# Designs tried in a protein design run: peptides against a protein of PDB entry 2AKA. Part 9

Target 1, 299 residues: chain A of PDB entry 2AKA
Amino acid sequence: MEDLIPLVNRLQDAFSAIGQNADLDLPQIAVVGGQSAGKSSVLENFVGRDFLPRGSGIVTRRPLVLQLVNSTTEYAEFLHCKGKKFTDFEEVRLEIEAETDRVTGTNKGISPVPINLRVYSPHVLNLTLVDLPGMTKVPVGDQPPDIEFQIRDMLMQFVTKENCLILAVSPANSDLANSDALKIAKEVDPQGQRTIGVITKLDLMDEGTDARDVLENKLLPLRRGYIGVVNRSQKDIDGKKDITAALAAERKFFLSHPSYRHLADRMGTPYLQKVLNQQLTNHIRDTLPGLRNKLQSQL

## One batch from the design tools (peptide; aimed at target 1 L11 A14)

Design b1_p10_8_s1 (made by RFdiffusion4, then SolubleMPNN; from b1_p10_8, 4 letters changed)
Fold by OpenDDE base, seed 3:
Structure b1_p10_8_s1 (fold): chain B 299 residues (1-299), chain A 10 residues (1-10)
Amino acid sequence: as target 1 above (299 residues)
Amino acid sequence: LLEEIDAILS
């Protein structure tokens, strides 16, 4: 039996080439969160490489369909340049930036046209995520005054789809009640059926405070629950701190924290990756019959 | 692709 995630990957690639003209609700996970919520860091931690654009303001400006494929080899491929294998992940970053700029120009605008990136690695589970631009309120540079709404409209194109799961990334050091990620998720998924909560920056919370109630799913309940993670700081990223070391530090953080020790085995980036793999696989299985029928009707 | 889906669903 073929793996379900690679099957959907082929569907994504095929329909990406056609553009948004294909009204097909593919089973997928959309990653949403405010600017600087830690979305890119989570994705890089899955791969174990630095390969996503970094900087201030809106960094992700096109949807990035990130297809992780477990393999004996390590390399990346873009759908827009088939046949080219990237083994240097810095070149992957540069290609994302170049391809983004090619479409959006130099005004730091956004485009709804996805970039499809496939990463083969022995260190990943099969997993596909759609990284979306971070929600922002303040235009920068030559961005249009309505950039906030442009981003929201783009996100809504994904998260309103019934077969779209939502990975809502929220920083712990901000009021969760004001989380952009959870706010948009609640709007389109009021019963919390399609939303997976990720809580970042747990290590940056004020002394004497914790997110235990959130992580225990008691404050803002989601059917699929919450998973806490600890990402590298911007200083660590700039200093090129090793991701493996960061993951070890993350584990240590949860194990040593009085408020999180009892949850440690259900926290952290590796556990998140496992959960997402399982949930995506199950989600594809549940939605595949309907997808099959819809595909047949469009042939 | 449709044939692949059918194979999985069978």
Scores: peptide ipSAE 0.147, ipTM 0.827, DockQ to the pose 0.181
OpenDDE base, seeds 1, 2, 4, 5: peptide ipSAE 0.140, 0.143, 0.133, 0.110; ipTM 0.827, 0.827, 0.823, 0.813

Design b1_p10_8_s2 (made by RFdiffusion4, then SolubleMPNN; from b1_p10_8, 5 letters changed)
Fold by OpenDDE base, seed 5:
Structure b1_p10_8_s2 (fold): chain B 299 residues (1-299), chain A 10 residues (1-10)
Amino acid sequence: as target 1 above (299 residues)
Amino acid sequence: LLAKIDEILS
């Protein structure tokens, strides 16, 4: 059998072409988390390139459907500009920013209309994720005073769907009890059946504290468990530390940490990619027959 | 769309 993820990518593109966007109940993984939780960094680590908008506040302002496809070549393509192959990932970043501004304007507003980006790379596993705006409390710039609720409403369009898995990204250096990601996940997935927990910033925890209980699935149990990752620091990003070196440092972090060494083989970005690939593949296999029947009944 | 889904499931 052919890889299911690339096949579903074609289905996603077809749905997008007919104007079916956020209302689609396709098998997918939505990435949710608070502002600066590390969502974009995780995605960039998957690709091994810097290509997402950066800055303070809300950087992702439209859903980004990121389709990763393992290939012998490396390039990116946008659905809104078919035929153009991007090999410079800075140009990818600029295109995301331009396409975002085209719809939202310059007021830092948001739009629920997705941007569809496909990345071919020898460094990725087949994986599709929907990057969503970070949850925030305080409007910035020319944002409307109800921006928090606009973001929440946008997220709910995705995470309430039964076929949507939720990648809940929470920083370890903040109180997990106040995790925006886990809160919204609990609202729509109270039994923790569709949620995968990602714990970032483990390297930034106060000395003498650790997230072992969380990572061992003992604090807030999720059926699909938790995976810890270590992203590049802002200093590393500014210093242009390459992602390959960052991945090596991440591995070293888990292996050398007394609280995480025993979990090291089930932690880190490479393991997360593998798990997500497997879970998405299985999820597609399980849900697509039901989707077919639903569509058939609508004819 | 159904044809595409059938293709995927085949």
Scores: peptide ipSAE 0.111, ipTM 0.807, DockQ to the pose 0.350
OpenDDE base, seeds 1, 2, 3, 4: peptide ipSAE 0.073, 0.076, 0.068, 0.059; ipTM 0.779, 0.781, 0.781, 0.767

Design b1_p10_8_s3 (made by RFdiffusion4, then SolubleMPNN; from b1_p10_8, 4 letters changed)
Fold by OpenDDE base, seed 3:
Parts: C-alpha cells; structure tokens; sequence
Structure b1_p10_8_s3 (fold): chain B 299 residues (1-299), chain A 10 residues (1-10)
C-alpha cells in the first residue's frame, strides 16, 4: 500500500489545475491564526529552511498548499512552474512573493487561488498543510476596508468542509479567550472534533504565568488536544539563527520549565510534525471511501 | 486516479 498522503497530493494537484480551489472537500489540514501568531515559523521549522515571505501585516495572501515529502534529496517544486527544481530556498521565497504579486498586484490584496508548493527533504515527514492568510482587523496600504471579512470568508471556504482538519495557531502571550484561531475553529467545529491546537510564544509569557492548563487540555478542551511550540524570535529570524539550534533551544525550554517539564515529550515542533503526519494519515484513511464515491459520481 | 484509489481501498 502506497502512502496515503502522496495520493491526496496528486488529487490536490489535479483539482488545483482545473480551478476547483476551496470547493473541493479533500482530507486536509488548514492552518489558521491571527497575524503574527507564528504560523509561518511553525511551517519553516518543519522544513528546516527559511522559505516563507516575512514582514508586517498580511504576509500570506494566497492559500499555500505546502506538501512535505520525505526524500533522500532536498528541493522544492511549484505546480505553476513544473520542471523547475529549487534547491535555494531563498529562491522559493521569492517565487512565492512573485506569484502572489502576479495575481494580487501591489495593493497587498488577497486571492483565494492556492499556490501549490512541494518540498522534498530528508528532514521532513510526509505532511500536507494549507497555510491560510492571517486574520487581521486593520487594513494596510491599499487594502480594502473590508479586508478582515475577505480573509474570514476565504478561511471559511476551507474550515467549513467536513474533511478539513483545523490547525489552530494561538500565541500564549495573548489571552486565549481572544484567540482568532480558536474563535473561528469553535464557530465551525463547536465540539472540537476537527481542531488541533498549537500554542506558540510560550517563551514570551509574563513571569509567573504559564499555559499549563491549556496544554493539559483543561481550559478549552479539544478532542485532538494542544501542542506547545517555541519559535525563533523576530530578532533570531533577522539574524538568521539556525533552525536546528532553535529546535534544540525549544527542547531545552520545555525540559527546564517547571510548568511544562512533565509535558516535554508531548511538546515541540518535532512532536507536532509527527502528530500531524499521523492525524492526516488516519483522516485520509477514514475519508477516502467517501471521496472515492464522490469522484465516481462525477465521471 | 480513481483506479489508484480503488487499488488502495481493495
């Protein structure tokens, strides 16, 4: 039996080519969170490379279907430029920016048309994520005044689908009750059946406070639970701090923190990647029969 | 693709 994730990748590519976009109910994981919640950092930590656009405001402006494939080689490919293998991940970042601007223009607007990026690497597990624009309340530049609602509408096209799992990314240094990610997840998944919680910025919490209750799934219970991670600071990113070193620091953080030490083996980016691989694989297995029947009916 | 899915589900 072949790996189920690559099969769904082929389906995603095929339907993207015909413009199906978010209307397709494929088994997938949509990544949601407010601006600066740490979504991009989590994804880059999976790959171990800096390859996503960075900046202030809305950085991700199109859905990014990120297909991670375990391989003996390391390179990236875009669906929109078949045959070109990217080995320089700076060029990957530039291509994302260029392709985004090609569709949205220079007004920092958004588009629901996905970018499909496949990354082959010996350092990743097979995993596909759909990175979505960060939720915001403040238009910037030439963005329309209703940009907040445009983003929300785009996200809803994905997260309302029954076969969509939700990776809800929330920063620990903000009130979780005000989490944009958990709010939208609760709206479409009120019983917390499809939502995986990721808590970032645990290292930035005020002294004397912790997110133990959240991480233990006691405050806002999700069936699939919460996983805490520690990302590089903006200073570290600007300074080109090595991701491998950052992952080691993350491990050290959980092991040395009195409130999180007992959870350390179920925290951190590597554990998150493993859990997501397993969750997605199982989810595909559960949904594939229904998908098969749907495809048959469309022949 | 449908044939491939069927192969996996069999």
Amino acid sequence: as target 1 above (299 residues)
Amino acid sequence: LLEEIDSILS
Scores: peptide ipSAE 0.129, ipTM 0.824, DockQ to the pose 0.192
OpenDDE base, seeds 1, 2, 4, 5: peptide ipSAE 0.121, 0.123, 0.115, 0.097; ipTM 0.823, 0.822, 0.818, 0.816

Design b1_p10_8_s4 (made by RFdiffusion4, then SolubleMPNN; from b1_p10_8, 4 letters changed)
Fold by OpenDDE base, seed 3:
Structure b1_p10_8_s4 (fold): chain B 299 residues (1-299), chain A 10 residues (1-10)
Amino acid sequence: as target 1 above (299 residues)
Amino acid sequence: LLDQIDAILS
């Protein structure tokens, strides 16, 4: 029997090749969050490689369908350049940037056309995520004045789908009540049935404050709960701090923090990856019969 | 693809 996640990956690839049908509702996880909320860092930590574009402002400007596949080998493949295996993840970063610029131009605009990237690695669980542009309020460069709404409209194309789970990424060092991620999630998922909360930047909170109530699911309850993570700082990223070392530091952070020690086994990037793998698998199982019937009617 | 889906759902 084939694994469910790879099966959906093939469906995603097939439908991406012919253009996304607005009526298609594939089981998937959309990653949403404000600019600099830490979305890209979470994804890179799953892979254990630096491979996503970095910078100020809107860095992710096209949806990135990131398909992680557990394998004995480590390499990446793009749907737009089939047959080419990338083993240098810096080249992966460059390809994302080049492919983004090819479609959007040099104006730092956005495009709803996805980039499909598959990463084979012995260090990952099977997992597919759709990384979406970060929500922003202020246009930069020659971006159109309505860039905020363009991004929002793009996100809504994903998160309004019934079969879409929402990975809402919010920084702990900002008021959670003003979280862009949780705001959009609440709009389309008012009962918190499809939303998984990720709290980043827990290490950057003011001394004497903590996010314990949030992580314990007591402040803004989500059925699927919250998972806290600690990402590398921008300084660490610029200095190319090893991700393995960062993951060890993350573990140490939760274990040594008085407010989080009791939650430590249910926190951190490795636990998040495991939870997402399980939730996506179960979600596919639940939605696949309906998807099958819909596909049959369209063939 | 449909055949594969059916195999899983069976």
Scores: peptide ipSAE 0.066, ipTM 0.788, DockQ to the pose 0.178
OpenDDE base, seeds 1, 2, 4, 5: peptide ipSAE 0.065, 0.056, 0.054, 0.064; ipTM 0.786, 0.782, 0.777, 0.789

## One batch from the design tools (peptide; aimed at target 1 L7 L11 R292 N293)

Design b1_p11_1 (made by RFdiffusion4)
Pose (drawn by RFdiffusion4):
Structure b1_p11_1 (pose): chain A 299 residues (1-299), chain P 11 residues (1-11)
Amino acid sequence: as target 1 above (299 residues)
Amino acid sequence: AVEAAISELPS
């Protein structure tokens, strides 16, 4: 049903101003990743426009509920900017930065208050993800020293919930067994039943190595599987993001890599969008029947 | 707003 994701989108809007309640549990996807995993590039490739804040370290300092709606037209709206239509995605980036600073005292700390961004685009499938602060160790920023723990605690508030699917994002050019995202997913989902793996930067692996065993779901098995992507950034004449060319370059990469050609149809951003749309829809279908009665008791 | 959103759910 094309209606399930939109229904949950209205619930997310309604609960955007309701503070943390450990018992409230909407069916949704939380994006979890180490700060080196490239999780912003994954989201920007869904949208086809650069729109997320840039900076060293942390990009998301408040949970971003990103609601992507397939549309013939292309624009964005924030729940906190009633009626305004954003058509220039640079302004979308600037609003994320401004609304975040409006809330965060220190210009580098974090807050649990979500920003609710809806994007209508021909480049997207109907899909909703909650992007969360990336994980890191060295609090190299400017307050606070326990920032690693504040981030982990915020992530745990989301992902300890049973209806929260986990999109664990890890770079291929690292020790995947030591992935911050996969480790935290294991702490709360030991059976790997509600974690979807994403492997980024496959084109940056060392010469003569590959991530075939993980992509084939053999080395670190997850019920919902892994999906590999690459960010082969292409710019148009104006120096701006060209998503059609970037997706073609990604497709060329998988078709030409001897380790991945046999999986190419199950890799890449378009396929990832398809998978997330399908899994999120089925998950909502599964959880919606008991949802109204459960919510009443939990509020 | 919450009540309105929840009223659209099956019971």

Design b1_p11_1_s1 (made by RFdiffusion4, then SolubleMPNN; from b1_p11_1, 5 letters changed)
Fold by OpenDDE base, seed 5:
Structure b1_p11_1_s1 (fold): chain B 299 residues (1-299), chain A 11 residues (1-11)
Amino acid sequence: as target 1 above (299 residues)
Amino acid sequence: SIEEALSQLPS
């Protein structure tokens, strides 16, 4: 099978280099979710490393084009500093923060200018995701009072594009019917054709409750379905629980839970990564011929 | 270049 994801990566890099960012309708997956929905943890679980900014409130303040590439070696590269290979993922985190602050300043503002990060790893499948700022309603620090709308406008630049798939990340321990991620997805994808649902924090649901109906695609149907995941708790992160151990615990959670046992083979971070790889690959295959012709005619 | 990247895409 042709490896199409790296081809799109090269296209993304080429357009980014000339300042064309969100204006292109490239086949991609945009990650959306409310603040603290577990969005960043899902991405880190794919890589198996802690590399994203941490904190309360708005963590991601610029779009992060995260290009995962299966490789025999493990390192990261930024488009804005080509030639530098990062093997310490703490340095990756620091570079994201520094590059974010360079553009936005220190006022916790946002910018629509993407950061392009490529991660080579033997532990990943080829996968490109665009991590977007978490939706919020309350300004923090020196943020403008309309920060909520600035974030929404930024998200809309991505999720309104026809070739954009939407990874909607929602926490199970909150009212899923009122999920910020699912709301914005429904707004731009009312028939649920482009949206993949991710349900986090299944382990934090109140006793006697479960998200079975959602995960079985019976409550809020999406063509591409839902996948449940269990991320590390903040306690686990603080306690330096490694992601490998967390993935094992996630598997155990689904296998042992009465409501999810029958779904266990279609749940969890590894399965999510596989599904996203397959769906993105197929989406690229279907989209690129038309996109190529369109772009070729515009050059 | 963009042209080079496009040339590598399937038609």
Scores: peptide ipSAE 0.095, ipTM 0.833, DockQ to the pose 0.747
OpenDDE base, seeds 1, 2, 3, 4: peptide ipSAE 0.087, 0.092, 0.078, 0.072; ipTM 0.827, 0.831, 0.818, 0.813

Design b1_p11_1_s2 (made by RFdiffusion4, then SolubleMPNN; from b1_p11_1, 6 letters changed)
Fold by OpenDDE base, seed 2:
Structure b1_p11_1_s2 (fold): chain B 299 residues (1-299), chain A 11 residues (1-11)
Amino acid sequence: as target 1 above (299 residues)
Amino acid sequence: SIAEALSLLPS
């Protein structure tokens, strides 16, 4: 049997080429979170490379279909520039920025047109994520005053679809009850069937506080549970701290923390990758028969 | 096309 995630990748590429991405309910994982929630860091930790645009305010301004493919070689390629292999991930970052600006212009606006990026690496599991713009209430630059609602409307195009899983990224150092990610997830998935919670910034919580109840799935239960991660600090990112070293530090954090030690084997970026790979694979298996029937009915 | 998509899916 063919790998199911690569199969869906081919479907995504085919539908992107014909402009039907918005109308097809492909099994996928949409990544949602407020600005500065740590989404970009989570994705870069999967790849083990710095390759996403960084900055204050809005970072992701177009949906990024990130297709991770386990391979013996390491390189990236974009659907919009077929045949070009990127081995320098700084060039990948620059291409994302250039392609974003080409469509959105210079006003820091958003566009619902996806960028399709495939990354081959020996350090990844097969995994496809759709990174979505970070939710915000504050327009920056020349953004329109209704940018919050534009972002929300864009997110809804993905997360309302029945076959879309939701990776809800929330920072632990903020009130989780006010998490933009969990709010939007609860709106479209009130029973918590499609949502996977990721809790970032656990290392930045106030002394004497912890997110144990959340991580144990006792406070805001999700069927698919919560996974805590520790990302590199902004200083570490700016200093180009090695992600492998950061992953080791993440492991050490969970093992050494009194509130999380007992959960350590079910926490961290490597575990998150494994869980997402398994959940996506199973989800594809469950949804493909229905998708086939739907497509057949449209002939 | 829909036909192409169907060709990619297992029967």
Scores: peptide ipSAE 0.224, ipTM 0.874, DockQ to the pose 0.543
OpenDDE base, seeds 1, 3, 4, 5: peptide ipSAE 0.219, 0.219, 0.221, 0.220; ipTM 0.874, 0.874, 0.874, 0.873

Design b1_p11_1_s3 (made by RFdiffusion4, then SolubleMPNN; from b1_p11_1, 5 letters changed)
Fold by OpenDDE base, seed 2:
Structure b1_p11_1_s3 (fold): chain B 299 residues (1-299), chain A 11 residues (1-11)
Amino acid sequence: as target 1 above (299 residues)
Amino acid sequence: DIEEALSLLPS
């Protein structure tokens, strides 16, 4: 059986090489969420490495097309520097920062031009995600006062496309009714057909509160449902806590929590990765015939 | 290239 995700990766690479103006609605998953919602942590947990830029304010300033490829080897490659294999993921982080700064300058502006990063690892499932800038209301540094709208406009370029699935990342320790991720998803996907909900920071909820109703898909129902995760704390990240240990702690959290124990087998980062792989694969299968027809019509 | 893309897609 042919791997559909790698196939789409090759399509993505081919179109990127031709130019950024290729108006093609490729099947993909766009990751959306407010700043500090935990998007980067989720992605790093998939890889099992610290490799994404960190900091205050807007961290992701260009779309990051993250192509995870299951392999016997572990290394990363950028489309903009073909032939260079990165085995030190700190260098991957630095390259993302450098490439971002090369295009946006030092003013912490944003650019819609994607960075294409492929990560080979024995610890990942085949999965492609487009990490988008975190939604914000407050400019930082030399960012323009309308940065919020610039980010929104950038996100809309992805999430409005019919073949784009939306990974909406929301922190549980904030009012989910005010989730930036769920708001934008509802705007472009009012029937909840393309949206997967991720609930982070479940371990940071106030005592006596839980997100059970959300995770059971009873509060704000999505066709594709919700998956809860527990990421490393900022202290753990700063202390370089091992991601493998964090994943074990996540499993323990769900199993031991009175409100989530019954859901534990359908929660956590490993389950999320599996679900995303399956959903993306199925989505590609469903959309490729239409894509082929569209391309043929352009000949 | 559209032709290249089509060659990658299942018929």
Scores: peptide ipSAE 0.172, ipTM 0.850, DockQ to the pose 0.549
OpenDDE base, seeds 1, 3, 4, 5: peptide ipSAE 0.170, 0.169, 0.169, 0.166; ipTM 0.848, 0.848, 0.851, 0.847

Design b1_p11_1_s4 (made by RFdiffusion4, then SolubleMPNN; from b1_p11_1, 5 letters changed)
Fold by OpenDDE base, seed 2:
Structure b1_p11_1_s4 (fold): chain B 299 residues (1-299), chain A 11 residues (1-11)
Amino acid sequence: as target 1 above (299 residues)
Amino acid sequence: SIEEALSLLPS
């Protein structure tokens, strides 16, 4: 079979149209992490564009089904806005914000209703990710005091599914033992079979410390391993630092770091994208027969 | 529908 990821994209779109997103165990990758863990930056680095909402507190407030499609052209499309092609990624960001606010209101509440965004680009591999709200303990704005639990409940709707892979994003400059991403992953995937670890902010670790043991899969072993990345700083984002330049800097970081140079070919955003594409493709191949059988049994 | 989903899936 060819183009398995696009096939699943069509299934996702079809199920979204009928409101059955949570009921089908489609092969997918859910992105989980604490607020400010670097999730949005990782996703934007895949696209090579700034297009996700930014700010303090909860940025992602609805699940974002991000469908990356390799193409000779560069543009974005929303499922809720059929026929409109976005070539300005600032407009993409604004549409995400507007569509989020349309459903959640102005109180910064959350909704389990996904936004479906497809990005065509020559700079991406075929890859679908479900970006989920960042885990937080502190309500912002008019959010209810139990927002932490609402977010967790939303995440559980995705990560408890057997066919859901988990991209657990953890910052290296925080105690990994207390990583929200790894905690939730361990809860629903105790054997570490469905979890891919991403370690961000490696460049922000204290001098004399490193995440080598984690990245070598020796500290908290995951079957699918860990990949370290270096995202742009907030200053770089605000300064509109070119993502291509940032990717070059990321490569240089790993190559020049005494603790990571031996891992450099298995680190960084481009490698992460390749691994995710491969793992998702293989996962789809393995799960589709079972999905077909399940659907047939419901006729 | 289930039928539509099945139509998208390879046999």
Scores: peptide ipSAE 0.211, ipTM 0.866, DockQ to the pose 0.538
OpenDDE base, seeds 1, 3, 4, 5: peptide ipSAE 0.209, 0.208, 0.209, 0.208; ipTM 0.867, 0.868, 0.869, 0.867

Design b1_p11_2 (made by RFdiffusion4)
Pose (drawn by RFdiffusion4):
Structure b1_p11_2 (pose): chain A 299 residues (1-299), chain P 11 residues (1-11)
Amino acid sequence: as target 1 above (299 residues)
Amino acid sequence: STLEELIEELS
């Protein structure tokens, strides 16, 4: 049903101003990743436009409820900017930065108050993700020292919930067994039943190595599987993001890599969008029947 | 009440 994701989108809007309540549990996807995993690039490749804040370290300082709606037209709206239509995605980036600073005292700390961004685009399938602060150790920023723990605590508030699917993002050019995202997913989902793995930067692996065993779901098995992507950034004449060329380069990469050609149809951003749309829809279908009665008791 | 009515009340 093309209606389930939109229905939950309304619930997310309604609960955007409701503070933390450990019992409230909407069916949704939380994006979890170490700061080096490239999780922003995954989201920007869904949208086909650069729109997320840039900076060293943390990019998401407040949870970003990103609601992607397939549309013939292309624009964005924030729940906190009633009626305004954003057509220039640079302005979208600037609004994320401004609304975040409006809330965060220190210009580098974090807040649990979400920003609710809806994007209508021909480049996207109907899909909703909650992007969360990336994990890191060295608080190299400017306040606070326990920032690693504040981020982990905020992530746990989301992912300890049973109805929260986990999109665990890890770079291929690292020790995947030591992935911050996969580790935290294991702490709350030991059976790997509600974690979807994403492996980025496959084109950056050392010469003569590959991530075939993980992509084939053999080395670190997850019931919902792994999907690999690459960010082969292409810019148009104006120096701006060209998503059609970037997706073609990604497709060429998987078709030409001897380790991945046999999986190419199950890799890449278009396929990832398809998978997330499908799994989120089925998950909502599963959880919606008991939802109304459960919510009343939990509020 | 329905889930939609709940959403309206919360809004």

Design b1_p11_2_s1 (made by RFdiffusion4, then SolubleMPNN; from b1_p11_2, 3 letters changed)
Fold by OpenDDE base, seed 1:
Structure b1_p11_2_s1 (fold): chain B 299 residues (1-299), chain A 11 residues (1-11)
Amino acid sequence: as target 1 above (299 residues)
Amino acid sequence: MSLEELIEELE
């Protein structure tokens, strides 16, 4: 039997090609969070490359099916331009932006039509994530006044599916009770069975405060728990700080922090990758029999 | 691969 994640990737591509979109309940992980919660940084840290659109406001405006595949080579491929191998990740970013604009136009609107991006890399574990637009309350520029609800409706198309795991990304330097990610997760997963919490910006918390209770799963318990990460600051990104160096700094942060030292082996981006790989693999194994039966009955 | 072929590869 081949690896389960690559198998589901092929299904995902096939379903995308026939226009099934998010209608099929494929085992997957949807990434949700408020704007500027650190979602893009988490995904880029997995790859070790800058390749996602960045900026103020809504940067992700279409679902991005990000398929990470462990390989001896490093390159990216888009489903919408088969046969083209991208080795420059800046070109990957530009292609995402171009393909987004092609469908959404110039109004900074959103579209529910996914972009399928596969990244081969020796630095990744097999992992597929669906990056969704960041939740926002305030329209910017020429965005429609109901953009908040459009984003919410788009997210709901994914996170309401029973086979969808939810990677809820919340910044630690904001009140967790006001987390857009955890709020939407709680709405569709009230028992916390499908939600994995990611806490970003732990390094930006006010002195004298920490997220220990959250990370220990004591404040808002999730069955699948919480994992803290430290992303590059905007200053670090602008200064072209290497992601590899940032990951080392992340490890040092957890090891040296009095509130997190005891959790350090269960924190950080590498651990998050491992956990997500394992959880997705297991989730696929559990859901495939039912999915097969459902699909066969529809043929 | 066709969708049908992929479905046959499922567990």
Scores: peptide ipSAE 0.058, ipTM 0.767, DockQ to the pose 0.142
OpenDDE base, seeds 2, 3, 4, 5: peptide ipSAE 0.048, 0.040, 0.053, 0.051; ipTM 0.756, 0.753, 0.766, 0.765

